# Peptides against a protein of PDB entry 2N1D, part 101

Target 1, 169 residues: chain A of PDB entry 2N1D
Amino acid sequence: EVKVKIPEELKPWLVDDWDLITRQKQLFYLPAKKNVDSILEDYANYKKSRGNTDNKEYAVNEVVAGIKEYFNVMLGTQLLYKFERPQYAEILADHPDAPMSQVYGAPHLLRLFVRIGAMLAYTPLDEKSLALLLNYLHDFLKYLAKNSATLFSASDYEVAPPEYHRKAV

## One batch from the design tools (peptide; made by RFdiffusion4, then SolubleMPNN)

Design b1_p21_5_s4 (from b1_p21_5, 13 letters changed)
Fold by OpenDDE base, seed 3:
Structure b1_p21_5_s4 (fold): chain B 169 residues (1-169), chain A 21 residues (1-21)
Amino acid sequence: as target 1 above (169 residues)
Amino acid sequence: DAEQAELDARVAEAAAALGQK
């Protein structure tokens, strides 16, 4: 398995997110006010504005595209807690043609990086390419950590209605 | 050390619960 290190600043959020959903029986408000697409776009623009000795604009775009693709593929099968399943089903029914990166937000995006390592282990990337990719993933995670105050908030969650509890627990 | 270990354990628990149906 490929190890993707989560920044220490974001580890408490993973726990809080887990607690909000699984123990407090809350749901992240969907569609997200700031979706994954927007977050990735902001990151790409951030990287472009910083500048560096090496022209990595193409690489950043490819990484963003890759993260988006992985998220859209993995969201429904790997990035949801059991309590969130009815909500996901409703999203699919209401937005059948929308990629999940346009619906979900930062908390679910962060969950991706908890599981993406296992997926990357099966990619046909050589060692050097994989290392480069991992560097970008860690760089993106640092970006999330830097902006954690605006990206991760319990106020983006809400108590699920009683009828939801009955079918989701 | 102990707090870090506890945090990591909780993260692992959260991670393990993902994908359940």
Scores: peptide ipSAE 0.711, ipTM 0.954, DockQ to the pose 0.851
Fold by OpenDDE base, seed 1:
Structure b1_p21_5_s4 (fold): chain B 169 residues (1-169), chain A 21 residues (1-21)
Amino acid sequence: as target 1 above (169 residues)
Amino acid sequence: DAEQAELDARVAEAAAALGQK
C-alpha cells in the first residue's frame, strides 16, 4: 500500500470532522462556501506565484487535475459517512451532472487523502513518477495545513433537522 | 509516544467508517 502521510496539524481535524458527523449528527453545509475547485485553484495560483518554471507549473496543473478527478470519482463511494448519505442523495437528485468538487469543500477533500493511497497502489506508475506524485500530494497537504484556519471550521457544520435524523439513523 | 498513538488510532477509526452505506 502507498502511504500518504497526513500532516500532524490536520489529524485532529479528521477526528473532529468524524465526530461532528457521526456522533453529533451534524452536516457540512452544502454547497460549500469554498468548494474543492476553489481550493485547488488557490493552491495552483499559490505555486505559480512562487517563481515556478513552466515545467513546474505544468506539473502542478496536472496534479490539481488529478486530485479533482480522484475526488469526483471517490466522493460518493469512499468519502462519506453513513449519516451523510441522505444529504448526498439529495444533491445527486437536484444536480445529477454537477461535479462534486463544485459542491463539497475542504473537510471532504481532506478525507480523500486518507483513502487515495490504496488507489495509487494499483496505478501503473513507475517508482520515479510515483515518488514525484507523492511529493506533490504531500506539498498540497502542507498547503492545507498552512491554511487550515480558513479552510476547516466547525461553524461550517450544522445540526441536521429532525426530519433528516429520522431517515438517516 | 502514547498520545500520538492514540491520535493515529482515532484517525484510523474515522477512516474505517468512511464509505459505509
Scores: peptide ipSAE 0.709, ipTM 0.954, DockQ to the pose 0.846
Fold by OpenDDE base, seed 5:
Structure b1_p21_5_s4 (fold): chain B 169 residues (1-169), chain A 21 residues (1-21)
Amino acid sequence: as target 1 above (169 residues)
Amino acid sequence: DAEQAELDARVAEAAAALGQK
């Protein structure tokens, strides 16, 4: 198994996110005010502004593209709690051709990193490539931690209406 | 660290619940 360490600053958020959805029966507001695409773009721009070389800039772009791809592939099958399934179905119906990285936001993006390790274990990458990828994934997670105050907020969730409960339970 | 162990356990529980249908 490939282990992706979650920054300590973000671990409480994973628990709060889980609690908001599964126990408090709330839903993240969709489409996200700041979607995954925007977050990744901000990260890329942040890295570029730090004076990286051309090669490092290229690597950042590739990592961003990879994270986006993994997110879009895994969201529907691996990154949702049971209570969120009706909402996801509505999203698919309303936006059938939209990548989920344009709909969902930071909380769901963070969930990717608790599952991506297992996915990478089955990906045929050489040792050097895997190490480089992991370094960038951890770098990105550090970026999320630094910006957690603006990316993760319980105010982005809303209590699900009674009609939703009938569909979810 | 008991607090860290509890937090990690809760994170693991949250992670395990992902993907349920």
Scores: peptide ipSAE 0.712, ipTM 0.954, DockQ to the pose 0.867
Fold by OpenDDE base, seed 2:
Structure b1_p21_5_s4 (fold): chain B 169 residues (1-169), chain A 21 residues (1-21)
Amino acid sequence: as target 1 above (169 residues)
Amino acid sequence: DAEQAELDARVAEAAAALGQK
């Protein structure tokens, strides 16, 4: 199994996110004010602005594309708490063909990195490629940590209405 | 460190709850 280390700065957020949803019965506001696509774009631009070579820029773009792909594949099946299922169902009903990276935001993106390691373990990558990928994933996580004040906030959640509670039972 | 261990345990607990139907 491949282990992706979560920055210490973001570990408390994973717990808070979990608590907001499962214990406080709140929902992340959708569609996100800043969606996954936007976050990944900002990261790519951030890396570009730091004077990377053409090859490194290409690699960043490939990593961004990969993260987006994994997120869109895994969101519905692996990155939601039970309480969020009705909300996801509504999103699918209203936007069946929309990639979830255009709907969801930073908290759900962070959840990806809790589960992506298991997926990477079965990906046909050689040792060198896997190490490079892991370096970029950790680099991206550090980027999220640097921008955590603007990306992760309890104010992006709202108390689920009584009608939703009935759906979630 | 007990505090770190507790935090990691809670993260693991949160992670384990993901994907539930």
Scores: peptide ipSAE 0.709, ipTM 0.954, DockQ to the pose 0.869

Design b1_p21_6_s1 (from b1_p21_6, 9 letters changed)
Fold by OpenDDE base, seed 2:
Structure b1_p21_6_s1 (fold): chain B 169 residues (1-169), chain A 21 residues (1-21)
Amino acid sequence: as target 1 above (169 residues)
Amino acid sequence: PRKYSEEEIERKLKEMLEELG
């Protein structure tokens, strides 16, 4: 298994996110006010503003594209709690052509990184390429940690209505 | 003070992972 280390600053949020949904029966507000696409774009721009060469810019763009792809593929099957399934079904019905990276936000994006390591273990990458990828993933996670105050908030969640509970098994 | 201790966070993260997906 490929180990992706989550910054200590973000671990409490993963717990809070889990608690809000599974214990407090709340839902993240969708569509996200700041979606995954926007977060990744901000990261890319942040990296570009730090005096990176064209080559480094290319690498960042590829990493961003990869994260987006993995998120869109894994969201529905790997990154949702059971309580969130009815919400996801509603999103698919109402927005069938929208990638989930345009609907979901930072909390679900962060969940990706607790599962992506196992997926990367099956990816045929050489040692150097894998190390480079991991460096960028950790760099991105550090970026999330730096901006955690604006990206992660319990105010982005709300108590699910009674009719939702009927749908949630 | 923090909501959780480091050990409590790690324990809850394990529970979270079991329920995720």
Scores: peptide ipSAE 0.693, ipTM 0.942, DockQ to the pose 0.702
Fold by OpenDDE base, seed 1:
Structure b1_p21_6_s1 (fold): chain B 169 residues (1-169), chain A 21 residues (1-21)
Amino acid sequence: as target 1 above (169 residues)
Amino acid sequence: PRKYSEEEIERKLKEMLEELG
């Protein structure tokens, strides 16, 4: 299994996010004020502005595209708590053709990186290619850590209404 | 704003992983 290390400064947020949803019975406000697409776009632009060569810029774009694809594939089955299932069902009903990267935001994107390692283990990459990919993923995580103050906030959550509790199994 | 010890973080992350998905 491939291990993706989460920056220490982001681990507390994973715990807070987990607590807000599963213990405090809150929901992340959807659609996100800043969705996954925009976060990835900002990262790509950030890397571009750092004076990367054409090849490096191209590689960043591929990594961004890959992260987006994995997020959209894994969100519904891997990145939600049980309490969030009714909300997800409502999103699918209201926005059947929208990729989840346009609906969800930073907290759910961060959750991807606690699960993506197992998925990468099944990817047919040689050792050098895998190492390069991991370097980019860790670079992106460091970017999230540096911008955590603007990306992660408990104010983006709200208490689920009684009607939601009744439908939540 | 809540502060966690390193041990608390690792323990709670383990619980989180058990419930995620």
Scores: peptide ipSAE 0.697, ipTM 0.946, DockQ to the pose 0.813
Fold by OpenDDE base, seed 4:
Structure b1_p21_6_s1 (fold): chain B 169 residues (1-169), chain A 21 residues (1-21)
Amino acid sequence: as target 1 above (169 residues)
Amino acid sequence: PRKYSEEEIERKLKEMLEELG
């Protein structure tokens, strides 16, 4: 099994996110004020600004593209709690052709990394390539941890209205 | 942000994973 280690700084947020949705019955505000595309773009720019070589820049771009693709593929099936399903259905109905990376934000992106390990286990990558990918994923997670104060906030959630609860049950 | 013990975090993360997806 491929294991992606979540920084200790981000683990409390995963718990808070889980609690907000499943226990407090809140929803992340959609479309996100800062969507996954934007977060990944900021990361790429951050890496580039640190004086990366052309090869490293290329690698970062590939990693960003990969994360985006995995997110868009996995969001609907693996990264939502049951309570979020009606919201997702509404998003699909209103924006059927929009990548979810343009709709969802940091909390859902972080959830990807608790599930992506299982997916990576079935990738056609050799061991060395997989290790390299894992290093980049960990690097990205460190970036999220570094910027967690601005990326993760309970204020981005809102209490679901009663009519929503009826759809979610 | 709420404060959790390490043990509490790991326990809740386990519960979270069971409910996610």
Scores: peptide ipSAE 0.697, ipTM 0.949, DockQ to the pose 0.827
Fold by OpenDDE base, seed 3:
Structure b1_p21_6_s1 (fold): chain B 169 residues (1-169), chain A 21 residues (1-21)
Amino acid sequence: as target 1 above (169 residues)
Amino acid sequence: PRKYSEEEIERKLKEMLEELG
């Protein structure tokens, strides 16, 4: 398995997110006020503002595209707790053609990085390319950590209504 | 923002991973 290290600053949030959903039976408000697409766009713009070369900028764009793709592929099968499945089903029913990167936000995006390593292990990337990708992924995670105060908040969650509990497995 | 010890974080992250997906 490819190891993707989560910044220590973000680990407590992963725990809080987990607790909010699984223990407190809350749901992240959807559609997200700041969705994955916008987060990735902000990151790309951030990198651009740092004076990257054309090559580095291109690489960032590719990484952003890759993260988005992986998120959209993995969200429904890898990045949800059982309690969130009815919500996801509702999203699919109401917005069947919407990519999940336009619906979900930072907490679920962060969850991607606890699972993406396993997926990358099966990608046809040479060692050099994989190392480069990992560097960018870690760079992105560092960006998330730097902006964690604005990206992660318990106020983005709400207590699930009783009728939802009846749907939840 | 709750406070966690390092050990508590790692333990709960493990639980999280077991339930995720």
Scores: peptide ipSAE 0.695, ipTM 0.947, DockQ to the pose 0.810

Design b1_p21_6_s2 (from b1_p21_6, 6 letters changed)
Fold by OpenDDE base, seed 4:
Formats: C-alpha cells, structure tokens, sequence
Structure b1_p21_6_s2 (fold): chain B 169 residues (1-169), chain A 21 residues (1-21)
C-alpha cells in the first residue's frame, strides 16, 4: 500500500474529529462555512504566490483537481462514519448532483488522506509520477497543518438532535 | 485541542481507522 504520512500536528485533530462524531454524537455543520473547494483554491493561490513554476512536477492546478476528484469520489463511500450517514443522505437529497467538495470542509478532507493511499496503490502511475504526486500530497498536508488553527475547530460541530439519533443506528 | 500522548494518538488513530467508512 502507498503510504501517505499524516503530519504529527494533524493527528490529534483526526482523533478529536473521530471523538466528536462517534463518541460525542456531534455532526460537522453542513454546508461547510469553508468547503473543500475553497480550501484547495487557497492552497493553489498560496503555492502560486510563492513562485512555484517547476515544470518537472505536477502543476498545482492538476494536484488540486486530483485531490478534489478523489474527495468527491471517496466521500460517500469511505470518508464517513456510520453516524454521519443520515446527514449525508439528507445532503444528497437537498443538493442532488452537487460535488461534495462544495458541501464538506476541512475535517472530511483530512480524512481523505488516511484512505487515499490504498486508492493510489491501484492507480497506474509509474514510480516517478507517484513520487511526485506523493510529494504534493504531503505538501498539501503540511499546508493544512500550518493552517490547522483556522481550518479545524470543534465549534464547527454541533450536537445532533434527538430526531437524528433515531435515524442513525 | 485535547492533549494526547504519542501512544494514545496511535491507539486512537487505529480505532478511528477501523470505524471510518
């Protein structure tokens, strides 16, 4: 399996996110105040502002597009806890055909990177291309870590109402 | 944010991975 190393700074958030959802029975507020599209756009602008014009690597826009695509594909099937399924169903009903990158935010985006490695293992990339992609993924994760104080907050979660608990097993 | 030891983080992450999806 392809390993995507999560920065140590972000590991506590993954645990907190897990605890908020599965133990405290809270839900991330949707639609996100800052959605995945916005986060990726900020990252792209950040990278471009630093003069990253290396043509030997993936273009920033291509990396962003790739992350977005993987997120949109994987969110519903791999990036949700069981408790979040009713919320997801409601989102699909209210926003049909909308990409989930426009609905969900940083916590779910971060979850992508604990699962994306398995998907990349089956992607037909040569060793060099895979290494370049991994470098960008790690770079993006470092960006998330750098901005973790603004991207990850327990205040973005709320206690699920009693009627929701009846829907969730 | 909550404070965890390195060992606690790894243990909880392992549990998180089991429950995710």
Amino acid sequence: as target 1 above (169 residues)
Amino acid sequence: PKVYSDEEIEEKLEQMLKELG
Scores: peptide ipSAE 0.687, ipTM 0.952, DockQ to the pose 0.831
Fold by OpenDDE base, seed 3:
Structure b1_p21_6_s2 (fold): chain B 169 residues (1-169), chain A 21 residues (1-21)
Amino acid sequence: as target 1 above (169 residues)
Amino acid sequence: PKVYSDEEIEEKLEQMLKELG
């Protein structure tokens, strides 16, 4: 299995996110004030500002597009806790054609990277290409870590109302 | 933000992974 290392700075957030949802029965406010698309765009602009314009197999834009695609594919099936399912269903009902990268934000994006490794293991990439991709993914995770104070906040969650609890049971 | 020991983090991450999805 392909292992994507999560920065130590972000591991506590994964735990807090898990606790907020599963134990405190809170929900991340949707649509996100800063969605996945915007986060990826900021990253791309950040990389461009640093002068990294090499035409490697995985350019920044290609990596961003890939992350977005994986997120949109995996969100509904792999990146949600059971408690979040009713919320997701409501999102689908209200916005059936909207990509989830336009709805969800940093916490769910971070969850992608705890699951993406398994998906990459089944992707027909040669060793060199896979290594390059992993480097970009780790670079992006480092970016998330550097900006964690602005991207991850418990204030973006709210206690689910009693009506929601009935749906989640 | 809560403060966790390294051991607590790894334990809770393991629990998180079991429940995610």
Scores: peptide ipSAE 0.683, ipTM 0.951, DockQ to the pose 0.829
Fold by OpenDDE base, seed 2:
Structure b1_p21_6_s2 (fold): chain B 169 residues (1-169), chain A 21 residues (1-21)
Amino acid sequence: as target 1 above (169 residues)
Amino acid sequence: PKVYSDEEIEEKLEQMLKELG
């Protein structure tokens, strides 16, 4: 298995996110005010502004595209708590052709990185390519940590109404 | 945000992983 290390600064958020949903029965407000696409775009622009070469810029774009793809593939099956399933079903019904990276935001994106390691273990990447990818993933996680104050907030969650509870529990 | 000890973080993360997905 490939191990993706989560920055220590972000671990408390994963716990808070888990608590908000599973214990406090809250839901992340959808569609996200700042969706995954926007976060990845900001990251790419951030990296480009740092004076990268053409090759490095290309690599960043590929990494962003990869993260987006993994997120869109894994969100529905790997990155949701049971309590969030009715919300996800509603999103699919209302937006059947929309990629989830345009709907969900930072908290769900962060959840990707606790599961992506197992998926990467099945990818036919050579050692050098895998190492490079991991470096970029860690770099992105560091970016999330640096911007955590703006990306992660309990105010983006709200108490689920009683009608929702009947569907979820 | 809540304040957690290192031990509490790891314990809760483990629980989180079991329930995620």
Scores: peptide ipSAE 0.685, ipTM 0.952, DockQ to the pose 0.829
Fold by OpenDDE base, seed 1:
Structure b1_p21_6_s2 (fold): chain B 169 residues (1-169), chain A 21 residues (1-21)
Amino acid sequence: as target 1 above (169 residues)
Amino acid sequence: PKVYSDEEIEEKLEQMLKELG
């Protein structure tokens, strides 16, 4: 299995996110004020502003596209807690044709990186390509860590109403 | 917001992974 290391600065956010949802019975506010598409776009622009070559810019775009694709594929089946299932169903009903990268935000995007390693292990990549991809993924995680103050906040969650509890249990 | 020890973080991350998905 491919190991993706989570920055130490972001590990507490994963725990807080888990606690807010599963223990405190809160939900991340959807649609996200800052969705996954926007986060990835900001990252791409950040990398491009650093004076990268055309080849490097192309690589960044591919990485961004890849992260987006993995997120959209994995969100519904691998990146939600049981308590979030009713909310996801409501999102699908209200936005049937929208990719989840336009609905969900940073916390769910971060969850992707605790699961993506297993998916990468089955991708037909040579050692060099895989190493390069991992470097970009770690670079992106470092970007999230640098911007964690603006991307992660408990204020983006709210207590689920009693009606929701009946659906979730 | 919450402050965790390194040991607490790893323990809770393990629990999180069991419940995720």
Scores: peptide ipSAE 0.689, ipTM 0.952, DockQ to the pose 0.840

Design b1_p21_6_s3 (from b1_p21_6, 9 letters changed)
Fold by OpenDDE base, seed 1:
Structure b1_p21_6_s3 (fold): chain B 169 residues (1-169), chain A 21 residues (1-21)
Amino acid sequence: as target 1 above (169 residues)
Amino acid sequence: PRKYSEEEIEKKLEEMMKELG
């Protein structure tokens, strides 16, 4: 399978995120104060400011668009823990036409990269194109790691109310 | 200081992946 390496700096956050939801029974505050769309936009602007050529800038935009699309497709079926499903159902009911990239934030975006590798293995990409894509994905992950202090915080989670617990069982 | 060792992180990531989705 295609291996997407998660930066060592971000692996502990994946564990903390997992613990907050599944063991501490907390929920990420939605809608996110900084959503996936905003994070991807910041990354694209960051790359533009680094003096990229037109072709390289275009490639970044394509990668951003791809990440956004994969996130929106995979969020509901592959990127949620069981405890988060009632919250997701509420979001869908209240905002049926909103892309999840406008609702969810950095923690769920990071979860994407745990699962995206297996999906990419079945994409009809030649080896050179796949290698280039992987390079950009790793570059984006390094960007997340560099900005982890502002993107990932336990204070973005809150204890689920008793009513939610009854619904989540 | 890290909350978990690298080995503990990898083990917990495996558990996380089993529960995710």
Scores: peptide ipSAE 0.671, ipTM 0.933, DockQ to the pose 0.721
Fold by OpenDDE base, seed 3:
Structure b1_p21_6_s3 (fold): chain B 169 residues (1-169), chain A 21 residues (1-21)
Amino acid sequence: as target 1 above (169 residues)
Amino acid sequence: PRKYSEEEIEKKLEEMMKELG
C-alpha cells in the first residue's frame, strides 16, 4: 500500500462527513455547488499563480487530470457509503453521460485520498514517478486544507426524506 | 478546541474506512 497522509486539519472533516451521512442520515446536496472539476481547476490556477515553470505546470495538469480520472473511476465503487447508493443511482439515471467529477464535490473528493493509496500500489509507476505523484497529491491535500473553510460545510448536507430511507441500505 | 481528541479522530477514521465503499 502507498501511504497518502491526510492533513490533520482535514481528518475531522472526514469524521464529520461520515457522521452526517451514516449516523445523521443526511445527504450531500447534488449536484454540488462546487464540483470536483471546479476544485481541481482552482488548484491548477493556484499553482500557476505561484510562477511554476512549464514543466511544473505540465506536471500539475497531469496530476489534476489523474485525480479527476481516479475520482471518476472510484466514486461509485469506493467512495460512497451504503446510505448514499440510492442517491448515486438517481444521479446515474438522470445524468448518464456526466462524469461524477461534475456532480460531486469536495467531501467525496477528499474521500478519494483515503482510498487512492491502495489503488496506486497496483499502478505500474516507477519509483521516481510515484514519488513525484505523491508529492503533488500531498500538495493538493494541503491546498484543500488551506481552503477547507470554503470547501467543507455541513450546510451542504440535508436530511434525507423519509421516502429515501425506505430505499436506502 | 476540537470536538474530538486526536485519538478519537483516528478511531472514528478507522470506523469510517470500514464503512466506506
Scores: peptide ipSAE 0.670, ipTM 0.932, DockQ to the pose 0.702
Fold by OpenDDE base, seed 4:
Structure b1_p21_6_s3 (fold): chain B 169 residues (1-169), chain A 21 residues (1-21)
Amino acid sequence: as target 1 above (169 residues)
Amino acid sequence: PRKYSEEEIEKKLEEMMKELG
């Protein structure tokens, strides 16, 4: 298997996110005030500002594109709790052609890294390429950890209304 | 201080992963 290590700083947030949704019956506010596209763009710009070579910049862009693609593919099937399904259905109905990276935000993006390892295990990447990719993913996760105070907040969630509960249960 | 111990976090993450998706 391919294991993507989550920074210790972010593990508590995954738990809080899980608790907010599944136990407190809250929903992440959509569309996200800061969506996945924006977060990835900020990361790319951050890396560029650190004096990366052209090749490094290109690599970062490819990684960002890859993360975005994986997120958009996996969100609907891998990255939602049962309670979030009605919300997702509404998003699809209202915005059928919108990539989910433009709708969802940091919490769901972080969830990607809980699941992405399983998919990477079946990718036709050689060991060296996979190691390189993992390094980039870990680098991105470190970035999320460094910016966790601004990216992850319980205030981005809201209590689902009673009519929503009827749809979700 | 942290809301949960490291051990508690790991246990809850396991539960989370079972419910995710």
Scores: peptide ipSAE 0.671, ipTM 0.933, DockQ to the pose 0.716
Fold by OpenDDE base, seed 2:
Structure b1_p21_6_s3 (fold): chain B 169 residues (1-169), chain A 21 residues (1-21)
Amino acid sequence: as target 1 above (169 residues)
Amino acid sequence: PRKYSEEEIEKKLEEMMKELG
């Protein structure tokens, strides 16, 4: 299995996110004030501002596109807790054509990297390409860790109303 | 301050992964 290492700084957040949803019965506010598309765009711009060559810039864009695609594919089936299912269903009903990268934010994006390793194990990439991809994924995770104070906050969650509890437990 | 020790975090991450999806 392909292992994607999560920065130690972000592991506590994964636990807090899990606790907020599954134990405290809160929901991440949707649509996200800063969605996945925006986060990835900021990362790409950040990398471009660091003096990348044209080829390196192309690679960053491809990685961003890949992360976005995997997120949009995996969100509904891999990255939600049971308690979040009714919320997701409502989002799909209200915005059937919107990619989830435009709706969800940093916490759910971080969850992707907990699961993406298993998916990459079945991706037909040569060893060199996989190594390069992993390097960029780890680089992106470092970016998330660097900006964790602005990307991850319990204030982005809210207590689910009683009527939600009746259909979510 | 950190809510959990490193060991507790790893244990809870395992629980989290089981419930995710």
Scores: peptide ipSAE 0.668, ipTM 0.933, DockQ to the pose 0.735

